# Peptides against a protein of PDB entry 6JX3: the designs that were tried, part 46

Target 1, 85 residues: chain A of PDB entry 6JX3
Amino acid sequence: AEFRLRPEISVAQTDYGMVLLDGRSGEYWQLNDTAALIVQRLLDGHSPADVAQFLTSEYEVERTDAERDIAALVTSLKENGMALP

## One batch from the design tools (peptide; made by RFdiffusion4, then SolubleMPNN)

Design b2_p20_2_s3 (from b2_p20_2, 6 letters changed)
Fold by OpenDDE base, seed 2:
Structure b2_p20_2_s3 (fold): chain B 85 residues (1-85), chain A 20 residues (1-20)
Amino acid sequence: as target 1 above (85 residues)
Amino acid sequence: SKKPYVPASEGITRLGVLPV
């Protein structure tokens, strides 16, 4: 399934990382570097499995842990109204 | 050399609410 942000969400790149702004509620969220990386790759069309493979090649993380972290991030973004269901 | 992994799921911080 395709990962997409909700249409009211704007992405800003700052010196301190990626920020997501809800243009309707005004809520804005900062993502750490890992979260920003994952979001960027998902938005580019990579599957969670693709991203997990990438993470295990670059970072000290096991495949299962990477997949679980990606899933948790996606769930949070959906629950916070940032990503489409 | 692989980098230390900082979890993404713990890296979402609400900064506030801007007037919109």
Scores: peptide ipSAE 0.706, ipTM 0.925, DockQ to the pose 0.951
Fold by OpenDDE base, seed 5:
Structure b2_p20_2_s3 (fold): chain B 85 residues (1-85), chain A 20 residues (1-20)
Amino acid sequence: as target 1 above (85 residues)
Amino acid sequence: SKKPYVPASEGITRLGVLPV
């Protein structure tokens, strides 16, 4: 399934990291570097498996842990109203 | 060498609410 942000979400790149703003509620969220990296790659069309492969090549993380972290991030983004179901 | 991994799932922080 394609990862997509909700239409009311705006993305801002700041010196402090990626920020997501909900234009309806006004809530805004900051993503750490890892989360921003994953979101960017997912939005570019990479699958979670692709992203996990990338993470294991660049970071001290095992494949299974990377995939679980990606899944947890996606779930959080959906639960916080930033990503489409 | 590979970099330390900082979990993404723990890296979502609500900063606040702007007037919209």
Scores: peptide ipSAE 0.708, ipTM 0.925, DockQ to the pose 0.951
Fold by OpenDDE base, seed 3:
Structure b2_p20_2_s3 (fold): chain B 85 residues (1-85), chain A 20 residues (1-20)
Amino acid sequence: as target 1 above (85 residues)
Amino acid sequence: SKKPYVPASEGITRLGVLPV
């Protein structure tokens, strides 16, 4: 399925990194650099498999570990009410 | 030459709540 943020979520780029703001609850969340990179690529239309390939080419990470990290991140974003199921 | 990998899945931190 296509990765999408919930409609009430806004993205802000700050000096401290990517921030996601829930316009209904007011909650806002900081993403570390790796999480921001993954989210940006997913929002650009890359598949999780595409992102995993990118990560293994640029970073010291094995394919399986990259895939699991992406999946865990996506799950967390959904559970925290930022991404659509 | 590849960069060190910092995991993403634990890189989500709630900063607070803004008045909305």
Scores: peptide ipSAE 0.708, ipTM 0.925, DockQ to the pose 0.922
Fold by OpenDDE base, seed 4:
Structure b2_p20_2_s3 (fold): chain B 85 residues (1-85), chain A 20 residues (1-20)
Amino acid sequence: as target 1 above (85 residues)
Amino acid sequence: SKKPYVPASEGITRLGVLPV
C-alpha cells in the first residue's frame, strides 16, 4: 500500500528539522533526521524495502533493524493521525 | 564508510499546538 500523509497534514522544512503540521487541530510534530529521511523517501514512492536498502547502504544498521524501525515509524505516524491507514 | 544510525521510530516529537 502507498504511504500517504493525511490531507490536513503539511510538511515544513525548518532549521530544527522536518515539521509536520495538522492544519485542522494545529498540532505540530518534529521529526528527527532519520524519520524525515524515511518519510521523504516513502512520499517519493519508495517502498519500505527500498528505504531499508538505502539505509543499510548509508548507515551502520542491519537490514532487519532498518525494516523494523521503518515499520515502527509508519505505525506511529498512523497512530498519531499524520499518515493514512 | 557508513554513518551512525539514529533510530527513527522514536524520532517523532509533538511540539505543541498552533492557533489555526
Scores: peptide ipSAE 0.708, ipTM 0.925, DockQ to the pose 0.904

Design b2_p20_3_s1 (from b2_p20_3 with S4A R7A N15V T17R)
Fold by OpenDDE base, seed 2:
Structure b2_p20_3_s1 (fold): chain B 85 residues (1-85), chain A 20 residues (1-20)
Amino acid sequence: as target 1 above (85 residues)
Amino acid sequence: SFSAAPAPLPGQPPVYRRRP
C-alpha cells in the first residue's frame, strides 16, 4: 500500500534535520538522516523493497537489516500518528 | 525542563555509514 503522511502532519527542514509536526496536537519528532531519507523515498512512491535496495547499494547495511529498519520506522510513524495506517 | 530540540522519533534506524 502507498505510504502517506496524515493530512495534519507538516514536514519541516531544520538545523537538526527533518522534523514531522502534528498541527492539531502539537506533537513533533526529529528524524535522523537515515530516517529522513527513507521517509522521503517512500513519499516519492518507492516501495519498502525499493528503499531497501537503495540503502544497501549506498550504505553499509545488509538487505535484511535495511528491511527490518524500514518496517520498524513505518510502524513507529503509524503508531505515533504521523503516517496513515 | 525545557528543550529547544524535538525528541527523536522512537523506532528510527541508526544513521548508516556510506559505502566507500
Scores: peptide ipSAE 0.670, ipTM 0.876, DockQ to the pose 0.632
Fold by OpenDDE base, seed 1:
Structure b2_p20_3_s1 (fold): chain B 85 residues (1-85), chain A 20 residues (1-20)
Amino acid sequence: as target 1 above (85 residues)
Amino acid sequence: SFSAAPAPLPGQPPVYRRRP
């Protein structure tokens, strides 16, 4: 099961960074640079494990923390109606 | 008038620092 956004969700780039917008409800959220990177890589087909490895290699974060942060972000995106269950 | 920026996504990670 791959990570996917809901069909009504659009990605936009703003002066503040990546935004996810629900075209039906108007709900939208700003992603910081770390969140945006995670979402982009997941959407490109990388697994959470792949993303965690990437993050720990490029950024000052421990593997366990990266894994937790990825899982929490995915959960939030699903709960906020941005990502498919 | 005032136009607010979008709210930050709840549960997103902190901004990581790049390794040197």
Scores: peptide ipSAE 0.673, ipTM 0.877, DockQ to the pose 0.651
Fold by OpenDDE base, seed 5:
Structure b2_p20_3_s1 (fold): chain B 85 residues (1-85), chain A 20 residues (1-20)
Amino acid sequence: as target 1 above (85 residues)
Amino acid sequence: SFSAAPAPLPGQPPVYRRRP
């Protein structure tokens, strides 16, 4: 399934990194550079597998770890009301 | 919930280092 943010979520770029803001609740979270990169690529239509391949190619991370990190991040974004199920 | 300041997203990965 396609990764999408919830419609009430806004993306902001700050001096400290990417922020996701829920315009209804006021809840918002700051993403580090790895998380932001993953989210951006997923939003651009890349699959988790695509993202994992990208990460392992460009960064010092093993495929299994990248896959786990991507899955955990996606789960967190859904659980925190940022991403659609 | 409401947050008055940005908090790090729970469950986000560590910052990876780029390969040389």
Scores: peptide ipSAE 0.671, ipTM 0.876, DockQ to the pose 0.541
Fold by OpenDDE base, seed 4:
Structure b2_p20_3_s1 (fold): chain B 85 residues (1-85), chain A 20 residues (1-20)
Amino acid sequence: as target 1 above (85 residues)
Amino acid sequence: SFSAAPAPLPGQPPVYRRRP
């Protein structure tokens, strides 16, 4: 249930947005502003439902779309080796 | 392998617009 980054992953803030770095492979992943907000809130301990509520309140997105986007992002982060399974 | 520049994360959501 808890969203966590893998231990080899570092977070960096750049002029172009949030970046995740794999310290083993050297791969970098650039997150856009929406993805960064989602990851930051999940890392802060908010549930996906909390994040969806936040997004729909602050941004022009429907709840169902936000929920799908959050789930897809989490899946991608796990598949790309950034987040723990 | 090492990349000197970040690639966009696959599967990330579109950038949302803030509500007025």
Scores: peptide ipSAE 0.672, ipTM 0.876, DockQ to the pose 0.576

Design b2_p20_3_s2 (from b2_p20_3 with S4A N15V T17R)
Fold by OpenDDE base, seed 4:
Order: C-alpha cells, then sequence, then structure tokens
Structure b2_p20_3_s2 (fold): chain B 85 residues (1-85), chain A 20 residues (1-20)
C-alpha cells in the first residue's frame, strides 16, 4: 500500500532534522537522519524495497536490517498517528 | 496534548553511517 501522512500532519525541516507535527493535538516528533531519509523516499513514491536497496548501497547496513528498520518505522508512524493505516 | 518541544519518534532506526 502507498505510504501517506495523515492530513493533519505537517512536515518541517529544522536545524536538528525533520519534524512531524500534529496540527490537532500539538504533539510533534523529531526524526533522526535515517528516519527522515526513509520517510522522504517513501513520500516520493519509492517502495520499501526501493528504500532498502538505496540504504544498503549508500550506508553501512545489511539488507535484512534495513528492511526490518523500515517496517518498524512505518509501524511507528502509523501507531503515533502520523501515517495513514 | 500540546508539547512545546519535539520528542524523538519511538522505534526509529539507528543513524546509519555512510559507506566510504
Amino acid sequence: as target 1 above (85 residues)
Amino acid sequence: SFSAAPRPLPGQPPVYRRRP
């Protein structure tokens, strides 16, 4: 399924990295550089498999670990109300 | 509820190092 943010979520770039803000609750979250990269690629339309390939090519991570990390991040974004199920 | 400061997103991956 396509990765999408909920409509109430805003994206901001800060000196400390990407931030996702829930405009209704006022809660917001800081993403580290790896998480931000994954989210940006998913929002651009790349599949999790595409992202895993990208990460293993550019970074010191094994394919299986990258796939697990991507899945865990997506789950977290959904559970925290930032991404649509 | 509103938070004045962002919280780290739970379950995010470690920061990867770039390959040389």
Scores: peptide ipSAE 0.676, ipTM 0.876, DockQ to the pose 0.558
Fold by OpenDDE base, seed 2:
Structure b2_p20_3_s2 (fold): chain B 85 residues (1-85), chain A 20 residues (1-20)
Amino acid sequence: as target 1 above (85 residues)
Amino acid sequence: SFSAAPRPLPGQPPVYRRRP
């Protein structure tokens, strides 16, 4: 399934990194650089496998760790009401 | 009175180090 943010979620770029803003609750969440990169790539249409390959190529992380981190982030975004199920 | 501050996203990965 395609990764998508919920319609009420907006993305803002700040000097400290990507922020996700919930237009209904007013809450917003700070993403670190790795999380931001993953979200950006997923929103661009890359599969989790594509993102894992990208991460392992550019960063000092093993494939299995990257896959786990991606899955955990996606799950968190869905559970916290930021991404569509 | 201050506006709300951003909170760290739960479940996000650690910041990776770039390969040289």
Scores: peptide ipSAE 0.675, ipTM 0.877, DockQ to the pose 0.617
Fold by OpenDDE base, seed 1:
Structure b2_p20_3_s2 (fold): chain B 85 residues (1-85), chain A 20 residues (1-20)
Amino acid sequence: as target 1 above (85 residues)
Amino acid sequence: SFSAAPRPLPGQPPVYRRRP
């Protein structure tokens, strides 16, 4: 239920956007602005439903699409070792 | 060896356009 990054993951803001860095492997990922917004809000304790509502209110995206995009991003973060399962 | 270069995260949403 609760979205959390793995303890070895650091968040950095760069000139090219948000980056998630695995301090153990050195592997890191660049997030685009939409992904960064989603991750930031999830880390702040907002539910996926909250995030979807936020996105649809502020951006040109339909609710169903936002929900799908959030789910896909969370899956990717878990599969790539950034987020806890 | 493993590359330490930054990589775009797979499965990212598109960059949304803000509503006017």
Scores: peptide ipSAE 0.675, ipTM 0.876, DockQ to the pose 0.498
Fold by OpenDDE base, seed 5:
Structure b2_p20_3_s2 (fold): chain B 85 residues (1-85), chain A 20 residues (1-20)
Amino acid sequence: as target 1 above (85 residues)
Amino acid sequence: SFSAAPRPLPGQPPVYRRRP
């Protein structure tokens, strides 16, 4: 149940936001501020439920939407080879 | 396919606004 990046993935903070780089393929992805916040909190050990609660408390988003967005992001990160299954 | 150019991650959430 722990969210983890793949070992070949590096995180970079750029002037335009967080970037995840695959050191093997050279592919890399730009995260927007919401995605970056979610990833950072998940990497810090917060559960998706924790993150959803945080988001709904601090941001103008409904709980159901936050939960859906978190799940979709995690799925995308796994499918694009950034996060471990 | 491969691209060395930066690309937005598909399926990422919209940018949320902070509550006032």
Scores: peptide ipSAE 0.673, ipTM 0.876, DockQ to the pose 0.502

Design b2_p20_3_s3 (from b2_p20_3 with S4A A5P N15V T17R)
Fold by OpenDDE base, seed 5:
Structure b2_p20_3_s3 (fold): chain B 85 residues (1-85), chain A 20 residues (1-20)
Amino acid sequence: as target 1 above (85 residues)
Amino acid sequence: SFSAPPRPLPGQPPVYRRRP
């Protein structure tokens, strides 16, 4: 299934990086550069496998680690109410 | 009132270094 943010979540670019804001609660979370890259590519329609391939080609990370990191991030985004299940 | 300050998202990957 495709990765999607919940409708109440807004994406903002700040001087310190990408931020996700919950318009209902007012809480928001800072994403580091790797997390932001993953989220952006997922939102663009790339699969987690696509993203892992991209990361391993462009960055110093092993495929297994990239896959694990992507899965953990997606889980966190869902658990924290930012991404749809 | 203003929103709570930003917090790091739990479960983030480390910041990767680009391959040379």
Scores: peptide ipSAE 0.671, ipTM 0.874, DockQ to the pose 0.584
Fold by OpenDDE base, seed 1:
Structure b2_p20_3_s3 (fold): chain B 85 residues (1-85), chain A 20 residues (1-20)
Amino acid sequence: as target 1 above (85 residues)
Amino acid sequence: SFSAPPRPLPGQPPVYRRRP
């Protein structure tokens, strides 16, 4: 399924990294650089498998660990109301 | 007016180091 943010969620770039803001509740979350890379690529239409390949090629992480980290991040974004189910 | 800082997203991955 396509990864998408909820309509009320805005992306902002700050001096301290990417922030996701819920325009209705006012709650917002700071993403670290790895999380930001994952979200950016998913939003650009890359599959989780594509993202895992990108991460393992550019960063010191094993494929299985990258896949688990991507899945965990996506789950967290959905559970915290940032991403659509 | 006070504005609280953003919270780190729970469950996010560690910051990976770039390969040389």
Scores: peptide ipSAE 0.672, ipTM 0.875, DockQ to the pose 0.639
Fold by OpenDDE base, seed 2:
Structure b2_p20_3_s3 (fold): chain B 85 residues (1-85), chain A 20 residues (1-20)
Amino acid sequence: as target 1 above (85 residues)
Amino acid sequence: SFSAPPRPLPGQPPVYRRRP
């Protein structure tokens, strides 16, 4: 399924990295550089498998670890009300 | 008075190191 942010969520770029802002609650979350890359690629339409391949090619991470990290991040984004289920 | 700082998103991956 397509990865999408909830409509009330905005993306902001800061000097310290990507931030996701909930326009309803006013809460916002700081993403580290790896998380930001994953979210950006998913929003661009890449599948989790595509993202895992990208990460393993560019970074010192094994495929299995990348896949697990991507899945955990996606789950967290959904559970925290930032991504659509 | 100022807005609260952002919180780190739970469930984030570690910051990966680029391959040389």
Scores: peptide ipSAE 0.670, ipTM 0.875, DockQ to the pose 0.626
Fold by OpenDDE base, seed 4:
Structure b2_p20_3_s3 (fold): chain B 85 residues (1-85), chain A 20 residues (1-20)
Amino acid sequence: as target 1 above (85 residues)
Amino acid sequence: SFSAPPRPLPGQPPVYRRRP
């Protein structure tokens, strides 16, 4: 399934990292650099497998760990009301 | 109207280090 943010969620790029803002509640979340890279690539239409390959090629992480981290992040974004199910 | 302070995202991965 395609990864998409909920319509009320906006993305802001800052010098200190990506921020996700809920326009209805006024709450927002700071993403670290790894989470930001994952979210950016998923929003661009890359599959989780594509993202895992990207991460293992460019960063000091094993494939299994990257896959687990991607899955956990996606689940968290959905369960916390930032991404569509 | 309400604006909450920023908070860390639960389930966030660790920051990876770039390969040399």
Scores: peptide ipSAE 0.672, ipTM 0.875, DockQ to the pose 0.525

Design b2_p20_3_s4 (from b2_p20_3, 7 letters changed)
Fold by OpenDDE base, seed 1:
Parts: sequence; C-alpha cells; structure tokens
Structure b2_p20_3_s4 (fold): chain B 85 residues (1-85), chain A 20 residues (1-20)
Amino acid sequence: as target 1 above (85 residues)
Amino acid sequence: PFAAPPPPLPGQPPVYRRRP
C-alpha cells in the first residue's frame, strides 16, 4: 500500500526539525532526524523494505530493528491522523 | 513559527547513529 499523508497535513522544515502540521485541527508533531528520513523516503515512493535497507546501510541499526521501527512509525502517523490508512 | 517546540511524535524511532 502506498504511504501518503492526509490532504490537510503539511510538511514544515523548522528550527526544531521536520514538523507535520494538521491545518484543520492544529495538531502538530516534531519528527526527529530518523523519523524524518523514513517519512521523506516513504513519501518519495520507497517501500518499507527499501527504507530498511537504506537505514541499515547508513546507520548503526539491524535490519529487523529498522523494519520494526518503520512499521511502528507508520502506525503512529496513521493513529495521529497524519497519514492515510 | 512556533511559540514553543512542537511535541515529539509518539512512536518515532530513536535517533540512529551514522555508521563511520
């Protein structure tokens, strides 16, 4: 399934890092650098498997942990109303 | 602009260290 943000969500680059903003509710969240990389790559069309491979190649993380972290992040984004189900 | 830092996204991964 394609990863997409909800239409009301905007991406902002701020002094605090990457932020996702809900233009309707005013809910917003700061993403740390790892989360930002994952979201950016998913939005660019990379699969979770692609992202996991990228992370394990560039960062000190095991494949299984990267896959779990990606899945957990996607779940959180959906539950917080940032990403489409 | 924000009056204060945005709250951290729940469920985000830890910040990974880059491989040397």
Scores: peptide ipSAE 0.695, ipTM 0.901, DockQ to the pose 0.917
Fold by OpenDDE base, seed 2:
Structure b2_p20_3_s4 (fold): chain B 85 residues (1-85), chain A 20 residues (1-20)
Amino acid sequence: as target 1 above (85 residues)
Amino acid sequence: PFAAPPPPLPGQPPVYRRRP
């Protein structure tokens, strides 16, 4: 199951961080550095498990917490119409 | 360019601290 953004979603790199914009609805959201890192790695083809391993190795987070955070982020992106189901 | 930061994405994780 490949993680992909919807085709109408654009990624903007700003001084505030990564922003996702919906060109149809006008909805837009800013990602913090952790969320941006997760999304970038998922878009690069890494599995959630890969991302969790990466996060726990580089950041002060436990595996279970990283997995939960990744799942919650992915769910939010899909529910907000940013990512494909 | 944005006049102000966009709202934070709902459901995003907190910012993690890097390990030393």
Scores: peptide ipSAE 0.694, ipTM 0.901, DockQ to the pose 0.963
Fold by OpenDDE base, seed 5:
Structure b2_p20_3_s4 (fold): chain B 85 residues (1-85), chain A 20 residues (1-20)
Amino acid sequence: as target 1 above (85 residues)
Amino acid sequence: PFAAPPPPLPGQPPVYRRRP
């Protein structure tokens, strides 16, 4: 399924990195560089498999670790109300 | 703009190192 942020979520590029803010709840989180890259590529329409392939090609990470990390991140974003189910 | 860093996103992966 397509990865999408909830409509009330705003993306900010800050001095500390990428931040997602929920304008309704006031909840907000900073993404590190890896998380930001994953989210950006998913939002660009790449599948989790695409992202895993990209990560393993460009970064020192094993495929299984990349896949697990992507899945965990997506789950967390859905659970904390940042991404649509 | 934030006066201090926001909390890190729960469940995010570690920062990966680029391959040389």
Scores: peptide ipSAE 0.694, ipTM 0.902, DockQ to the pose 0.959
Fold by OpenDDE base, seed 3:
Structure b2_p20_3_s4 (fold): chain B 85 residues (1-85), chain A 20 residues (1-20)
Amino acid sequence: as target 1 above (85 residues)
Amino acid sequence: PFAAPPPPLPGQPPVYRRRP
């Protein structure tokens, strides 16, 4: 249940924002500010529900939309080999 | 440092606006 990056994945803060890099393949992607915030909180041990509550309190987003966005992001990170299943 | 911006992560949410 704990969100974790794969061992080969590195996190970097760049001029273009937060970047995840696969040290094996060289594949990498830029996260926008919302995605970066979600990933950071998940890595800190907050549950998706915790993150949704945080986002709806601080940002102009509905709870159901925040929950859907978090789930979609997590799915993408797993599908792209960035996060552990 | 990158010569060009990294591609955006597929499936990421839009950038939210902070509440006033």
Scores: peptide ipSAE 0.697, ipTM 0.903, DockQ to the pose 0.932

Design b2_p20_4_s1 (from b2_p20_4, 10 letters changed)
Fold by OpenDDE base, seed 5:
Structure b2_p20_4_s1 (fold): chain B 85 residues (1-85), chain A 20 residues (1-20)
Amino acid sequence: as target 1 above (85 residues)
Amino acid sequence: DPRLLPGPRSISVPAYAPRP
């Protein structure tokens, strides 16, 4: 299924990296650079498999580890109210 | 520092070394 942010969530760029902002509550989540890279590619329409391939080609990471990290990130974004289930 | 703002939270993925 397509990765999408919840309607109330916006993306902001700060001096300290990407932030996901809840437009209703004002609460925010700061992403580190690797998490931001994954989110950007998912929002651009790449599948988790596409992103894993990208990560293994650009970084010293094994495919299985990249897949696990992507899955964990997506789960966190869903569970913390930023991404649609 | 975002930690100085009210209610800061973070989500991270382990940092990878770029391939040479």
Scores: peptide ipSAE 0.523, ipTM 0.805, DockQ to the pose 0.534
Fold by OpenDDE base, seed 2:
Structure b2_p20_4_s1 (fold): chain B 85 residues (1-85), chain A 20 residues (1-20)
Amino acid sequence: as target 1 above (85 residues)
Amino acid sequence: DPRLLPGPRSISVPAYAPRP
């Protein structure tokens, strides 16, 4: 399924990394660099499996760990109202 | 310092070591 942000969420780039801003509530979330990288690739249309392959090629992480981290991030984004279910 | 921004929350993925 396609990963998408909710319509009210804007992406901003800051000196400290990616920020997701809720234009309705004013609340925002700062992502660390790895989380931002994952989100960027998902928004570009890559599947979680694609992203896991990317991470294992670029970083010293095992496939299973990468998949778990991606899944946890996606879950957090959905549960905190940033990504569509 | 991100803490200077009023009220940000954070979401992070554990940092990985880049492959050489």
Scores: peptide ipSAE 0.521, ipTM 0.801, DockQ to the pose 0.527
Fold by OpenDDE base, seed 3:
Structure b2_p20_4_s1 (fold): chain B 85 residues (1-85), chain A 20 residues (1-20)
Amino acid sequence: as target 1 above (85 residues)
Amino acid sequence: DPRLLPGPRSISVPAYAPRP
């Protein structure tokens, strides 16, 4: 399924990195650089497989680890109400 | 490191070393 943020969630760039803002509650989530990179690529339309390939090409990470990290991030974003199921 | 910021929630992925 296509990765999408919930309608109330917006992306902001801050001095501390990428932030996902809930426009209704005012709560926000700070992403570290690697998480931000993954989210950006997913929002750009790349599949998790595309992102895993990108990560293994650019960073010293094994494919299986990249895949697990991406999956865990996506799950977290869904569970924490930022991404649509 | 978003974990160092008081208040906001944080989500992270393990940092990787860039390939040379």
Scores: peptide ipSAE 0.524, ipTM 0.803, DockQ to the pose 0.437
Fold by OpenDDE base, seed 4:
Structure b2_p20_4_s1 (fold): chain B 85 residues (1-85), chain A 20 residues (1-20)
Amino acid sequence: as target 1 above (85 residues)
Amino acid sequence: DPRLLPGPRSISVPAYAPRP
């Protein structure tokens, strides 16, 4: 259940936000601020439940919505080749 | 500018308002 990036993916911080770069193709995915925050916390070892608690504490979002957003993001990152399944 | 890199794509989560 550990969230991990695929080995070919690296993280870069840009003036426009967090970027996940594919070292093989050179293509990249830009994350918006909320997505970047979620990814950062997951990579730091927090569980999705931890992240949901963090989001509801810091932002005007309901727990169920935060949980759904986190799940959708994780799924997207896996399906688009950023994170390990 | 992300458009200067090959194949830029976006992944986002809905923006939340910070709590006061």
Scores: peptide ipSAE 0.526, ipTM 0.804, DockQ to the pose 0.575

Design b2_p20_4_s2 (from b2_p20_4, 7 letters changed)
Fold by OpenDDE base, seed 3:
Structure b2_p20_4_s2 (fold): chain B 85 residues (1-85), chain A 20 residues (1-20)
Amino acid sequence: as target 1 above (85 residues)
Amino acid sequence: DPMLQEAPKSIDVPEYAPRP
């Protein structure tokens, strides 16, 4: 149940945000600030529920919207081969 | 920077306004 990146994926910090790199293909994915924040917290061991609570406390977003955004991001990362199922 | 130039794909989450 723990969120993990696939072994071939590495994280790079750029002056314009977080980038995920596939070490096999060389393909890059750029994350915007909110996506990067979510990924960072998930990689730190926070659950999606923890992240939703964090987002609603720090930002003007409803809980249900935060939960949906987190779920959509996780799904995208898994479907695009960046995160383990 | 070079990494951004080589980043053809983006994954975005809607940006939120920080609470006051």
Scores: peptide ipSAE 0.592, ipTM 0.841, DockQ to the pose 0.657
Fold by OpenDDE base, seed 2:
Structure b2_p20_4_s2 (fold): chain B 85 residues (1-85), chain A 20 residues (1-20)
Amino acid sequence: as target 1 above (85 residues)
Amino acid sequence: DPMLQEAPKSIDVPEYAPRP
């Protein structure tokens, strides 16, 4: 079960970070840098476990906290209509 | 950035300090 954006969602890269745009509704969401990093890696095909390992290796965060943050982000993206269930 | 300033909603993850 790979992480995928809904087809109506596009990604805009800005100097300030990533924005997800809904081409149908006109709604858009800005992501902070950590959220954008996670989304980019998931879209590249890395599993949540892969991303957690990456985060704990690069940042001062515990595995459990990284896993929680990833799960919360994925849930938010799905529930807010940006990612496919 | 005007687009980001106009963004009505945000999705944020807690920021972490990079490891040395």
Scores: peptide ipSAE 0.586, ipTM 0.838, DockQ to the pose 0.624
Fold by OpenDDE base, seed 1:
Structure b2_p20_4_s2 (fold): chain B 85 residues (1-85), chain A 20 residues (1-20)
Amino acid sequence: as target 1 above (85 residues)
Amino acid sequence: DPMLQEAPKSIDVPEYAPRP
């Protein structure tokens, strides 16, 4: 299943990073740099496995930890109404 | 950014050190 944002969610790029905006409720979420990087790559069509490989290649993180962090982020985005299940 | 700092909610992933 492809990672997708809910249709009411917009991505806003700011000088300080990425925010996700709910155009209906006005709720918004600030993502830190690593979260934003993961979301961007997922939205570009990269699989979680692709993203994990990217993270381990670019950063000092173990594959297992990267995979866990990606999974946790995706879960959070889904549970908080930003990403489609 | 004060508006971002005022955001009621955040989603964070642990930051990693970049490889040299």
Scores: peptide ipSAE 0.593, ipTM 0.844, DockQ to the pose 0.572
Fold by OpenDDE base, seed 4:
Structure b2_p20_4_s2 (fold): chain B 85 residues (1-85), chain A 20 residues (1-20)
Amino acid sequence: as target 1 above (85 residues)
Amino acid sequence: DPMLQEAPKSIDVPEYAPRP
Protein backbone atom coordinates (compact mmCIF):
# COMPACT_ATOMS: atom_id res chain seq x y z
CA ALA B 1 0.00 0.00 0.00
CA GLU B 2 1.35 3.40 -0.99
CA PHE B 3 1.60 6.35 1.35
CA ARG B 4 -1.08 8.95 0.60
CA LEU B 5 -2.41 12.04 2.30
CA ARG B 6 -6.09 12.40 3.07
CA PRO B 7 -7.90 14.54 0.49
CA GLU B 8 -8.48 17.42 2.91
CA ILE B 9 -4.76 17.71 3.69
CA SER B 10 -2.53 20.10 1.79
CA VAL B 11 1.19 20.69 1.94
CA ALA B 12 2.69 24.13 2.45
CA GLN B 13 6.28 25.29 2.61
CA THR B 14 6.93 27.97 5.21
CA ASP B 15 9.93 29.77 6.64
CA TYR B 16 9.68 27.29 9.50
CA GLY B 17 9.60 24.21 7.24
CA MET B 18 6.95 21.90 5.81
CA VAL B 19 3.42 22.21 7.13
CA LEU B 20 0.47 19.86 6.63
CA LEU B 21 -2.84 21.72 6.73
CA ASP B 22 -6.30 20.28 7.29
CA GLY B 23 -8.55 22.33 5.02
CA ARG B 24 -11.67 21.39 6.95
CA SER B 25 -10.63 22.15 10.52
CA GLY B 26 -7.82 24.62 9.96
CA GLU B 27 -5.52 22.51 12.12
CA TYR B 28 -1.96 22.30 10.88
CA TRP B 29 1.15 20.33 11.74
CA GLN B 30 4.72 21.49 11.40
CA LEU B 31 7.28 18.88 10.40
CA ASN B 32 10.92 19.15 11.26
CA ASP B 33 13.45 18.78 8.48
CA THR B 34 13.92 15.02 8.78
CA ALA B 35 10.18 14.36 8.93
CA ALA B 36 9.62 16.59 5.91
CA LEU B 37 12.31 14.77 3.95
CA ILE B 38 10.72 11.40 4.72
CA VAL B 39 7.23 12.59 3.78
CA GLN B 40 8.47 14.11 0.53
CA ARG B 41 10.13 10.86 -0.52
CA LEU B 42 7.12 8.75 0.45
CA LEU B 43 4.82 11.04 -1.54
CA ASP B 44 7.20 10.71 -4.49
CA GLY B 45 6.55 6.97 -4.44
CA HIS B 46 9.54 5.65 -2.54
CA SER B 47 8.89 2.80 -0.14
CA PRO B 48 9.81 3.04 3.54
CA ALA B 49 12.70 0.69 2.76
CA ASP B 50 13.87 3.04 0.01
CA VAL B 51 13.71 5.96 2.41
CA ALA B 52 15.64 4.09 5.09
CA GLN B 53 18.38 3.31 2.59
CA PHE B 54 18.48 6.95 1.56
CA LEU B 55 18.74 8.16 5.15
CA THR B 56 21.53 5.77 6.11
CA SER B 57 23.47 6.76 3.00
CA GLU B 58 23.15 10.50 3.55
CA TYR B 59 23.13 10.77 7.35
CA GLU B 60 24.80 9.33 10.42
CA VAL B 61 21.97 6.98 11.38
CA GLU B 62 21.79 3.21 11.69
CA ARG B 63 19.42 1.32 9.39
CA THR B 64 17.36 -0.05 12.26
CA ASP B 65 16.95 3.42 13.76
CA ALA B 66 15.94 4.93 10.43
CA GLU B 67 13.35 2.20 9.88
CA ARG B 68 11.90 2.74 13.34
CA ASP B 69 11.77 6.51 12.90
CA ILE B 70 10.01 6.18 9.53
CA ALA B 71 7.47 3.73 10.94
CA ALA B 72 6.77 5.98 13.91
CA LEU B 73 6.29 8.99 11.64
CA VAL B 74 3.90 7.14 9.33
CA THR B 75 1.91 5.93 12.32
CA SER B 76 1.73 9.46 13.70
CA LEU B 77 0.54 10.88 10.39
CA LYS B 78 -2.20 8.27 10.16
CA GLU B 79 -3.27 8.65 13.79
CA ASN B 80 -3.45 12.43 13.49
CA GLY B 81 -5.65 12.29 10.40
CA MET B 82 -3.15 13.40 7.79
CA ALA B 83 -2.41 10.13 5.97
CA LEU B 84 -4.79 7.46 4.73
CA PRO B 85 -4.67 4.10 6.53
CA ASP A 1 -1.72 30.57 4.78
CA PRO A 2 -0.99 28.12 7.59
CA MET A 3 0.01 30.96 9.89
CA LEU A 4 -3.60 32.15 9.86
CA GLN A 5 -4.93 28.78 11.04
CA GLU A 6 -5.10 27.38 14.55
CA ALA A 7 -1.81 27.07 16.42
CA PRO A 8 0.46 24.44 14.90
CA LYS A 9 1.38 21.14 16.43
CA SER A 10 4.72 19.53 15.74
CA ILE A 11 5.63 16.15 14.34
CA ASP A 12 9.32 15.47 14.64
CA VAL A 13 11.77 12.77 13.68
CA PRO A 14 15.15 12.70 15.42
CA GLU A 15 17.64 14.93 13.66
CA TYR A 16 20.57 13.21 11.99
CA ALA A 17 23.96 14.63 11.22
CA PRO A 18 24.91 14.56 7.55
CA ARG A 19 27.67 12.16 6.67
CA PRO A 20 30.93 13.86 5.61
Scores: peptide ipSAE 0.591, ipTM 0.841, DockQ to the pose 0.649

